# Peptides against a protein of PDB entry 7BDX: the designs that were tried, part 71

Target 1, 212 residues: chain A of PDB entry 7BDX
Amino acid sequence: EMGAAACTLLWGVSSSEEVVKAILGGDKALKFFSITGQTMESFVKSLDGDVQELDSDESQFVFALAGIVTNVAAIACGREFLVNSSRVLLDTILQLLGDLKPGQCTKLKVLMLMSLYNVSINLKGLKYISESPGFIPLLWWLLSDPDAEVCLHVLRLVQSVVLEPEVFSKSASEFRSSLPLQRILAMSKSRNPRLQTAAQELLEDLRTLEHN

## One batch from the design tools (peptide; aimed at target 1 I121)

Design b2_p22_7_s2 (made by RFdiffusion4, then SolubleMPNN; from b2_p22_7, 7 letters changed)
Fold by OpenDDE base, seed 5:
Structure b2_p22_7_s2 (fold): chain B 212 residues (1-212), chain C 212 residues (1-212), chain A 22 residues (1-22)
Amino acid sequence: as target 1 above (212 residues)
Amino acid sequence: as target 1 above (212 residues)
Amino acid sequence: MAPGAKLGEKSVAPGAKLGVKE
């Protein structure tokens, strides 16, 4: 309980850029993000048996950790720190997104995807995550999720890849051969307006790349 | 481990006034400080048997909690919040200071005493803690501690009582009858310059009160 | 159009007030 409460407060205050700078300026940042990855991994590995009540203190704790990572990645110095000094955490997030079943731990998936999206704002971060083994298959696996918010954040991450020629060119062949076009087209007709817009924009970006 | 790391980061960032305002402005503040008291109490109760390694994750976690309370109490709105909405935490801190043996958990005692001193900057806070049952005996019990830093913070808290006529008048009889004058005189000769100064100042304040 | 500097998206903690800087 107390750990979850403290971590939730830290998550809340991590919305401040100055708080993120203070976290990163301390000598504890490296250790914190290392343990964060391990803790998130341990949690996901524990899910295979018990219907962990999503409202458990453990779940709330892990959500707060993922939220902190997201908020750190929202800031330029935080992105630089994660990409330079916490690559294992990024690898862990990618792995966990692959290990989770469609519809499983939706809120955690959203936070992890938001963190990866924020990292993708840094070209070095986008290069790093997109060059990770199985990255493209992972994106399509995640698009199979029934949750509209998961799918939305996947589409935004896909767009970050597509909009960066230096990244997209390296994976363009695999991307084109495996693109779940019918799934994206179905999302462009979603009743969720955010998902609909994200799918439409991605389809427009993809069309522009076919004509060039 | 992870809880201690997160709480330690929260302690570090709580040195900012804006972070304290953010903590208190959220709807989780009441719950956090309630659980803080319970957690600190549980820790102190666990000490009776095992030489808990003072460097344990649990000890570090509790130190971080006490540090957060101290930093919240350092700010005007934080003092007001604690005195109005978290009195049980103040009562718990007073109780724990009584339960701990001389020389036991020195760092925790210092943080708790610093929090009480910070609360004493608010007249309402000083009134509340000084009117607590056994407060004066508690101060003298704490002055028996062999640690100079514990004694320093006790003397500062005693000075806060002595310098407030509206508070001191209520306890003046008990204070005068139980004052460990020889102990304070010994501290005024300490090789620790901070302890020496604090004891000298308190002796001067006490002399001024005898002549009026 | 200058590629607008993509701002990172912040996650909102439960019960955290977004400090609206007034």
Scores: peptide ipSAE 0.230, ipTM 0.840, DockQ to the pose 0.084
OpenDDE base, seeds 1, 2, 3, 4: peptide ipSAE 0.229, 0.229, 0.229, 0.229; ipTM 0.839, 0.840, 0.840, 0.840

Design b2_p22_7_s3 (made by RFdiffusion4, then SolubleMPNN; from b2_p22_7, 7 letters changed)
Fold by OpenDDE base, seed 3:
Structure b2_p22_7_s3 (fold): chain B 212 residues (1-212), chain C 212 residues (1-212), chain A 22 residues (1-22)
Amino acid sequence: as target 1 above (212 residues)
Amino acid sequence: as target 1 above (212 residues)
Amino acid sequence: MAPGAKLGEYSVAPGARLGVRE
């Protein structure tokens, strides 16, 4: 109980850039993010089936950890830290996104996807995650999620890849062959306006790349 | 492990006034500090004898909690919050200081005493803690501690009481009758210069009050 | 068409709507 509460407060205050700098300016950041990855992994491995008690202290704790990673990645120095010093954590996030079934741990998936999106803001971060083994199949797997928010954040991450020529050019063939275009087209007709817009924008970006 | 790490980071960043404001500006502050008191109490109750593994995750967790309280109390709005909304926590700290034996949990005692000292910076805080049942006997009990840092922070808290006429006047008779003056005199001859100075200053303050 | 600017960083807080930093 207390651990989850403390971690939730840390998550809340981590929305400040100065707090992120303070976290990273200490000598405990490396250890903290190492244990973060292990904790998230342990949580996902402990999940039996589709049932997650969302209100459990353990769930709240892991949500807070994912939120902290997201907020750290929202800051330039935080991205630098993650990509330079916490690659194992990024690898863990990618692995966990693959290990979770469609519809399983929706909120956690969204937070992890948000963190990866934030990492993708700089070229080094984008390059690192996009060159991860099985990254493109993972995107396809995640696009099969029934949750609109999960799909939205997958599409945003896909867009980050597509909009960077250096990254997209290296994976364009695999990307086009494994992207579920029919699913994206269906999303562009979604009743969810955010999902609809993201899907439409991605489709436009992809069309532009075919003509160039 | 992870809980202690997260709480330690929260402690570290709580040194910032803006972080304290952010903690208190949320809807979770009340619950957090309530659980904090319970957690600290549970820890002290779980201690068997004088042996504390200082490096245990549990110890580090409780140190971080006490540190957070100290840092919150270092800020005016934090003191306001503690005295208005978290009196139970202050009562818990006072109780725990009484329950700990001389020489037991020195570091925790120092942090708790620092928090009380910070609370004593404003009259409302000082009045609240000094009017707590058994406060003066508690000060005497704490002055018997063999640790110079514990004694130093007790003397500082005593000085805060002595320097406030409204508070001191109400308790002057009990204070003088139960204060271990011989022990304070011995401390004024300590090889520890900080303890020596604090004891000497307090003796001077007490002498001034006898002549007025 | 200028490649669409990446959307702002996500800032997420407990209980808050998951906000994109514009």
Scores: peptide ipSAE 0.149, ipTM 0.811, DockQ to the pose 0.063
OpenDDE base, seeds 1, 2, 4, 5: peptide ipSAE 0.155, 0.169, 0.173, 0.155; ipTM 0.813, 0.811, 0.811, 0.813; seeds 1, 2, 4, 5 fail the geometry check

Design b2_p22_7_s4 (made by RFdiffusion4, then SolubleMPNN; from b2_p22_7, 7 letters changed)
Fold by OpenDDE base, seed 4:
Structure b2_p22_7_s4 (fold): chain B 212 residues (1-212), chain C 212 residues (1-212), chain A 22 residues (1-22)
Amino acid sequence: as target 1 above (212 residues)
Amino acid sequence: as target 1 above (212 residues)
Amino acid sequence: MAPGAKLGERSIAPGARLGVKE
């Protein structure tokens, strides 16, 4: 309980850029993010198909950790730190997103996807993530999720890849051959306006790439 | 481990007034400080005379909690919050300071004493602490500690009582009858310059009160 | 179009007040 409460407070205050800088300016940041990955991994491995109550201390703790990572990744120096010094955490997030079933741990998936999107703002981060083994199949696996918010964050991450020619060119063949176009088209008709817009924009970006 | 790491980071960033305001502005503050007291109490009760390694995750966790409380109490709104909304935590800190033997958990004692001193900056906080049952005997018990830093923070807390006429007048008889004058005089000759100065200043303040 | 500086998205902790920058 106390650990979850402390971590939740740290998550709340990590919304400040100055707090993120303070976290990263200390000597404890590396250890913290190393253990974060391990803790998140242990949690996901423990789920064994039992719907752990979304409100458990364990879930709240892991959500807070993922929230902290997201907020760190939202800041330029935080992205730089994660990509340079916490690659194992990024690898773990990618792994966990693959290990989770569609509809499983939606809130955690959203936070992890937000963190990856934030990391993708940095070209080095985007390169690192997009060059990860199985990255493109992972995106399509995640787009099969029934949750609109999961799908939204996947589409935004896909868009980050598509909008960077240097990154997209390396994977363009695999991307085009495996693109779940019908799924994205279905999302462009979603009743969720955010998902609808993101799918429409991605479809426009993809069309622009076919004509160039 | 992860809880201790998260709490240590929260402690570090809580040195900022803006972070303290952010902690207290959220809906989780009350619960956090309630559980903090319980966690600290459980730790102290578990010590059963075994010198738990000062470097254990448990000790680091409790030190971080005490550090957070100290940093919250350093800020005006934090003092106001603790005195109005977290009295049980203050009572717990006073209790734990009594339960710990001389020389036991020195670092924790220092942090707890710093928190009480910070709370004592507020007249309402000073009134609350000084009106706690056994407060004066507790001060003398703590002054028996062999650690110079523990004794320093006790002397500073005693000084906060002495410098507030409205508070001192209520306990002046008990204070004068039980004052460990020889102990304070010994501290005024300490090789520790901070302890020496604090003891000298307190002796001057006490002399001023005898002549008025 | 100038690549608008992509701003990182923050996650809001439950019950955390967004400090409204006035």
Scores: peptide ipSAE 0.179, ipTM 0.839, DockQ to the pose 0.078
OpenDDE base, seeds 1, 2, 3, 5: peptide ipSAE 0.175, 0.173, 0.172, 0.173; ipTM 0.839, 0.839, 0.839, 0.839

Design b2_p22_8 (made by RFdiffusion4)
Pose (drawn by RFdiffusion4):
Structure b2_p22_8 (pose): chain A 212 residues (1-212), chain B 210 residues (1-210), chain P 22 residues (1-22)
Amino acid sequence: as target 1 above (212 residues)
Amino acid sequence: EMGAAACTLLWGVSSSEEVVKAILGGDKALKFFSITGQTMESFVKSLDGDVQELDSDESQFVFALAGIVTNVAAIACGREFLVNSSRVLLDTILQLLGDLKPGQCTKLKVLMLMSLYNVSINLKGLKYISESPGFIPLLWWLLSDPDAEVCLHVLRLVQSVVLEPEVFSKSASEFRSSLPLQRILAMSKSRNPRLQTAAQELLEDLRTLE
Amino acid sequence: SVKPASTLTDALEKTLLAERPS
């Protein structure tokens, strides 16, 4: 209970750039981010499906962990630190997104997809994520999630890699062969404006790159 | 005059999340949200055989109080703090909406309805408001108001209550059937565009979940 | 827009999402 309360407080204060700089400056953050991935992996493996039932100081603990990782990656030196020091944590995030079934731990998936988008803002972070093993199959599969907030953060991540045609050129062929053009087109007609324009903007960029 | 000027200044700066977080600790020593409800209750009681005066120092004081409550509830930890600590203030807001006759204190009713919408974004806040005494009769009473802005913010609150699970097993199925569907339909053909669109959106949501 | 009344919405608002530089 005490461990989760401290992680929740750290999640609250981690929204500040001054606090994020102080976390990376203290010689204990490396251990914190290594054991964070282990705790997130342990939490996901412990779930035999079901849902989560807002596990008392268990789910709030991992949510605080993913929330901190997201708030750290939201700061320039935070996403720089993560791609240099905590590349194993990025591997764990990409692995746990594929390991989580659609509709299972939706809040955890959004927090994790938000952190991957943030890390992709760093040039090396974009290279590391896009060059990870089944990255493209993972993207199109996360789009098969019924939750609209998960689809929105998958489209924002796809738009981020698509916005760097150099990195996008390495993962050619499968971007044309396997992309769920139909699902993205359905998302460009959603009554939710943020999801609708995200898919509309991604479609504009996808059609423009195939011709230019 | 001095009290209203300081409250208006606080309403201006309360649009910041940093300021809202700073306000939530101050409620301990000086019961800011406890005495806010008393001041709002005292103001409406003082309008015995009369309606609003406006441009007054007293009118802008309560407007600033309701504006501050709204700007606090607009921040996630603000609406979380209100539903945990300031449930009496939420009771007062819901009570004063029913106590206010139609056409009386229109600006105050809109600001109060905005704050309830914001608190309803929080899961416990939604339960607390929808399970409050006389809540459905209050929605009907507020929709009988001639002012379009008040009707708009009632429809926006009703839309917030209609969306999300609320157990869904006839707990929310009866809430939808008990609404003034005729008035919502009349407001769907309204000459006020903002009101017409809110009633249209709500009608779509009522039909979608039927 | 009507925001969902959920723990997810609260978490999203408390969490930061950075914008890519132009």

Design b2_p22_8_s1 (made by RFdiffusion4, then SolubleMPNN; from b2_p22_8, 8 letters changed)
Fold by OpenDDE base, seed 1:
Structure b2_p22_8_s1 (fold): chain B 212 residues (1-212), chain C 212 residues (1-212), chain A 22 residues (1-22)
Amino acid sequence: as target 1 above (212 residues)
Amino acid sequence: as target 1 above (212 residues)
Amino acid sequence: MVKPASELTVLLEESRLAERPP
């Protein structure tokens, strides 16, 4: 209980850039993010079945941790910290996203995907995550999720790859050969306006790359 | 481990007024401070003997909680929140200060005393804590501590009472009859310059009240 | 393309929204 409450408050205040700088400027940041990765991994490994108890203290605690990582990655110095000093956490997030089934831990998936998207704002961050083994298959696995919010954040991450020629060129062959085009086309017809727009924009970006 | 790490970071960032406002502006503040009191109480009740393991995760966690309360009380809106909405926490801190033996949990005592001192900056806060049952005996009990830092923060809290006529007049009879004058005089001769000064200032304040 | 700084602010807001119980 108390750990979850404290972590939730830390998540809330980490929505400030100054708070992120204060977190990272301390001597405890490395330890915190190391334990964060371990805690998230332990939680995912302890999941029995596909149903998550959203209201559990443990779930709320892990959500808050993922939220903190997301908020840190939202700031330039936070992205630099993660990519330089907390790569194991990024590797863990990628692994956990692969270990979760479609529809399992939707809220956690969304937060982890948001963190990866924020990391992808930096070329260095985008390079790091896109060079991870199985990254392209992982994106397609995640797009199979029935949750519109999961799919939205995957499409945003895919767009980050597509919009960066230096990154896209390295994976272009695998990307083109495995692209779930029919799935993305279906999302462009979604009743969810955010998902619809994201899928349309990605399809436009892909068409632009085919003509060049 | 993770809870202690998160709480330690929250303590560090709570040294900012803006972070305190952000904590209090959220809908989770009441729950956090409620659980804080319970957690601190559970820790003190679980102490076996007079030796505290300072490096334990539990100790660090509770120190961070007490530090957060202190930092909240350092800000005007934080004092208002504590006195209006978290009185149970103040009652708990007073109780725990009484339950701890001389020399036991020195660091926690210091942080709790600092929080009460910060509350005492407001007349409303000072009234609330000074009207608590056994408040005057508690001050003298705490002054029996061999730790100079504990005694320093007790003297500061005593000074807050003495300097406020509206509060002091209500307890003046009990205060004068039980005042450990010889102990305070001994502290005015301490080799610790901070303790020495605090004891000297309090003795001057008391002399001024005797001549009026 | 440099992702607009405005998207960063939205992400901070979205993280706050995730604290709201659905």
Scores: peptide ipSAE 0.021, ipTM 0.777, DockQ to the pose 0.056
OpenDDE base, seeds 2, 3, 4, 5: peptide ipSAE 0.016, 0.018, 0.018, 0.010; ipTM 0.755, 0.763, 0.766, 0.758; seeds 2, 3, 5 fail the geometry check

Design b2_p22_8_s2 (made by RFdiffusion4, then SolubleMPNN; from b2_p22_8, 10 letters changed)
Fold by OpenDDE base, seed 2:
Structure b2_p22_8_s2 (fold): chain B 212 residues (1-212), chain C 212 residues (1-212), chain A 22 residues (1-22)
Amino acid sequence: as target 1 above (212 residues)
Amino acid sequence: as target 1 above (212 residues)
Amino acid sequence: MVEPASELTEMLKRSRLAERPP
């Protein structure tokens, strides 16, 4: 309980750029983000045996950790830190996104996807995550999720790849051959306006790339 | 481990006034400080059975919690919050300071005394703690500690009482009748310059009150 | 000429996501 409360407060204040700088300027940052990855991994592994209530202290704790990572990645120096000093955490997030089944831990998936999207704003971050083993299959696995918020953040991450020529060119063949076009087209007709817009924008970006 | 790491980071960033305001402006503050008191109490109670290593994750966690309370109390709105909305936490700190033996958990005592001193900067805070049952005996119990840092912060807290006529007048009889004058005189001759100065200043303040 | 894709990439780079606890 106390750990979850402290982590939730830290998550709240980490929305400030100055707080992110203070976190990263301390000598405890490396250890903290290392343990963060381990804690998130332990939580996801625990789901295979016991149905954890989404509102449990453990769930709240892990959500707060994922939220902190997201807020750190929202800042330029935070992205640099994650990409240069906390690659194992990024690898863990990618792994956990793959280990979770469609519809499983939707809220956690959303937070993790938001963190990866923020990391992808940095070209070095985008290169790192997109060159990770199984990245393209992972995107499609995540896009098969029935949840609109998960799919929305996947589409945004896909867009980050598509719009960066240096990154897209390296995986363009695999991307084009495996693109779940019918799924994206279905999303462009979604009743969820954010999902609809994101799918439409991605389809427009993809069309532009085919004509160039 | 993860809880201690998160709490340590929160302690570090709570040195900022803006972070304290952010913590207190959230809807989680009341619950956090309630659980803080419970956690500190549980830690102190656990000492009766098992010698906890001072460098344990649990000790680090509790020190960080006490540090957060101290930093919150260093700010005017933080003092208002603690005195108006977290009185149980203040009562718990007073209780724990009494439950700990001389020489026991010196670092925790120092942090708790610093928090109470910060609260005492506010007249309402000073009134609240000084009107708590057993406050005067508690001061003398703490002043019997062999540690110079504990004694220093006790003397500062005593000075806060002595220099506030509205508060001192209510307890002046009990204070004068139980004052460990010989102990304070011994401290005024301490090799520790901070303790020496604090004891000398308090003796001067007490002399001024006897002549008025 | 900044390619349209580059302009859109810059727009996406500005769409940073800060998350608040529920």
Scores: peptide ipSAE 0.035, ipTM 0.787, DockQ to the pose 0.065
OpenDDE base, seeds 1, 3, 4, 5: peptide ipSAE 0.040, 0.038, 0.032, 0.032; ipTM 0.787, 0.779, 0.786, 0.789; seeds 1, 3 fail the geometry check

Design b2_p22_8_s3 (made by RFdiffusion4, then SolubleMPNN; from b2_p22_8, 6 letters changed)
Fold by OpenDDE base, seed 4:
Structure b2_p22_8_s3 (fold): chain B 212 residues (1-212), chain C 212 residues (1-212), chain A 22 residues (1-22)
Amino acid sequence: as target 1 above (212 residues)
Amino acid sequence: as target 1 above (212 residues)
Amino acid sequence: MVKPASELTDLLEKSRLAERPP
């Protein structure tokens, strides 16, 4: 209980850039994010077979941790910190996104995907995550999620890859060969306006790359 | 571990007034401070008989909680919040200060006393804590602590009482009859300059009140 | 990992004391 409450408050205040800077300026940031990854991993591993009490203190705690990572990644110095000093956390997030089945832990997935998207705003961050083994298959697997928010954040991450020629060129062949075009086209017709727009933008970006 | 890390970060960032305002502006502040009191109480009650692993994750967590309370009490809106909406926490802090023996949990005592001192800056806060049953005996009992920091913060709290005529007048008889004058005089001769100054200032304030 | 007692002293510095209003 108390841990979840504290982490929730920390998450809330981490929406401020100044708070993120304060978190990172301390000597304890490294330890915090190291333990964060381990805690998130332990949680996801515990989900095998138990009815996910999504509203458990443990779930709330892990959501708050993922939220903090997202907020850290939202600012330039936070992205630099994660990419330089917390790579294991990024690897953990990628792994956990691979371990969670479609429809499983949707809220956590969204937060983790948001964090990866935020990291992808940094060229070094984008390079790092896109060079992770199985990254492209992971994107397509995540895009199979029935949740519109999950799919939205996957599309945004895909867009970050597509919009960076240096990154896209490295995996363009794999990307083109495995692209779930029908799925993305279906999303461009979604009743969810955010998902619709993101899918449409990505399709436009992809079309632009085929003509160049 | 993770809870202590999160709470420690929250404590660190709570040194900012804007962060305190953000904590209090949320709908979760009440719950957080409610659980804080309970957690601190549970910790102190667990100390009976066990060698205080002062460096335990539990200790660190409770220290961080007490630190957060201190930082909340450091600002006007935080004091108002505590006095209006978290009185039980103030009562708990007073109780725990009574339950901890001289020399026991020194760091926690200091943080709790700092929080009470900060609350005492608000007239309503000072009135509230000074009207608590056994408050004056508690002050003198705490002033017997061998730790100079504990004694310093006790003297500061006593000074807050003495400097408020409306509060002091209500308990002036009890205060005068139980005042550990020899102890305070000894502190005014301390090699610790902060303790020396605080004791001297209090003695001056007391002398001023006797002449009026 | 047990944190050294010295780290706790640094944590006390993170606690703000209020100033009396003038």
Scores: peptide ipSAE 0.113, ipTM 0.798, DockQ to the pose 0.236
OpenDDE base, seeds 1, 2, 3, 5: peptide ipSAE 0.048, 0.101, 0.073, 0.114; ipTM 0.803, 0.808, 0.809, 0.812; seeds 1, 2, 5 fail the geometry check

Design b2_p22_8_s4 (made by RFdiffusion4, then SolubleMPNN; from b2_p22_8, 7 letters changed)
Fold by OpenDDE base, seed 2:
Parts: sequence; C-alpha cells; structure tokens
Structure b2_p22_8_s4 (fold): chain B 212 residues (1-212), chain C 212 residues (1-212), chain A 22 residues (1-22)
Amino acid sequence: as target 1 above (212 residues)
Amino acid sequence: as target 1 above (212 residues)
Amino acid sequence: MVKPASELTELLEKSRLAERPP
C-alpha cells in the first residue's frame, strides 16, 4: 500500500518539468529506472491469464511507474536520459507490449505507448526504438487490440516513424509489406473521434509518402 | 526496494515548495499521510531491541517518509494541512518519539523533531503539539538522548514553546517544575557549537521570562 | 471493490504527451 501511494504522488508531481529535472539531477535516477523496469516486468509475468485486478495496489503501483516514465519522456532532458542511460527500460517496455495479449492490461499498454511516443519525439529515441528487434511486427500486434485508446496511441507512434524520413527509409520495405491498411481504414471510420482523426492523418501522411 | 526508491525520490523533490503544494493539492495527500503514520509506527514496533539496520530498505523508506513530512511542514500551507487534516500523523510522531529509547534510531528522531519544530512555527500547530498528553515529559525524555543532534532539535522545539506566551502560560508550572536546567547548562558548554548556541539561547530566553 | 475506471482516467490525464516540435 505505502509504496503505491508514494509512487502515485511521485507520478502526480512528475507532471512538472522542474520535478523531472530534479529527479534526473539526483544520483538515484539511474537505479530507480532500472528497478522500475524490473518491477513492471515482474508484474506482467505474474499475470496468470487475462484477468487484471485493475484496482490492486500492485496494478496502481505499476501504472504510476509507467506514468512517471511517460512524464520523464515528455521533456527533452528526460528523453535524453532514457535513450542515453535507461535503454534497458525502453527494451523492457517494448518486450512487455509484446507479451501482453490484445485486450489485456489496456491501461498499462496506453501508458507504455505514451512513453514510447514521447521518446520517439527525439530522433535518437525514435531510431533506438524503431531499430529494436521485432518493432514493426510489434506495432501491428498492438494495432490488433480491440481497445480504441491502445489503437490511438499505436497510430501516433506509427506516425512518428512515417514522418521521419531517415527512420522510415530503413524499414520502408517491411513497413509497406506488412501495413494493416484495411485495419487503419476501418479506424478512420471509427465512432471515436480521436481514433478517427489519428487514422485519417496517418493515411494522409502515407499517401504523401507514396507520391514522393 | 522499489517503494524505498520511489519514496526517496519523492523526498528529494519535496524540498521544493511547489512540489509540496502539488502534493497537497491532489486528492491522494490525506490517504498518503495516513498510511505514512501507519508505516512509521509499524517500523518502530518491529524494532526488536536497539539495533537498527540503518542501511536497510525499510529504514531508508521510513527516513524518506519522515523527510517528506519535514518538508511539508517547512511551508505555511503544509503546516496548515498537517494541523488541520493529519493530526493523527502528528500524534504518531509524538508517540514514536516516546517509544524510542535514548540513542535508538537517532536519524529518525532528528527528522521527526525537525518536522515537529516546523509545525511549531504555526501557532495552531504549536498549540496542538504542546497540548498533547505527556508533551513536557516527552521533551525531557528526548533531551536525555546522548546524541547532540537529537538534543539540538529538542532545544529548538523547547524554544518554540518558551517564545510563545500563550502556549507557555498554559504549561509554565509543569515546565518550570520539571526543567532539566543542569542538563541544558551542560549543553551550553558543549564542544558542538550548534548545540552550545542553542542551549545558550534557550537559557537567555528563560532568564528573560523569569525577570518579566 | 473495483475502484471506478474514472480514477485511473484522471491519473492517465496526469501523463503528458510530448508535442511534436512544429
């Protein structure tokens, strides 16, 4: 209980850029993010089946950890830290996103995807995650999720790849060959306006790349 | 491990007034400080004898909690919160200071005394703690500690009582009858300059009150 | 007691998305 409460408060205050700078300026940051990855991994591995107790202290703790990572990645110095000093954490997030089934741990997936999206705003971060083994298959695996928020954040991450020519050029063949176009087209017709817009924007970006 | 790491980071960032305001502005503050008291109490109760593993994750966790309370109490809105909404935590700190033996958990005592001193800067806070059962005996119990830092922070807390006429008047008889004058005089001759100064200042304040 | 999905939604709102530099 107390750990989850402390972590939840830390998550809340980490929404401030100054707090993130303070976290990263300390000597404890590296160890903290190392243990964060281990804790998230342990949680996902302990999930016996598709049932998540969303209200458990353990779940709240892991959500707060993922939220902290997201908030750190939201700022330039935080992205630099994650990409330079916490690559293992990024690898863990990618692995966990692959290990979770469609519909499993939706909220955790959303937070992890948000963190990866934030990392992808840095070209170095985008290069690192996109060059990770199985990255493109992982995106399509995640896009098969029935949850609209999961799909939304996947589309945003895909868009980060598509809009960076240096990154897209390396994976363009695999990307084009495996693109779930019908799935994205279906999302562009979603009743969820955020998902609809994100799918439409991605389709526009893809069309622009085909004509250039 | 992860809980201690999160709490340590929260302690570090709570040195900022803006972070304290953010903690207190959230809906989780009340629950957090309630559980904080319970956690500190559980730690002290689990101490079988005088040996504290100062480097244990549990000790680090509790030190961080006490540090957070201290930082919250350092600011006006934090004092107001503690006195208005977290009285049970203040009662717990007072109780734990009584339960610990002289020389036991010195660092924790220092942090708890610092928190109480910070609370005492608010007249409402000073009234609350000074009107707590056994407060005056507790001060003398704590002043019997062999540690100079413990004694220093006790003297500072005593000074807060002495310098507030409205508070001192209520306990003046008990205070005068039980004052360990010889102990304070000995501290005024300490080789520790901070302890020496604090003891001397308190003796001057007491003399001023006797002549008025 | 399943804490209502709303509390987690509020927590999710505390997570910032980075804006792409223009």
Scores: peptide ipSAE 0.059, ipTM 0.810, DockQ to the pose 0.229
OpenDDE base, seeds 1, 3, 4, 5: peptide ipSAE 0.053, 0.056, 0.058, 0.056; ipTM 0.811, 0.810, 0.811, 0.811; seeds 1, 3, 4 fail the geometry check

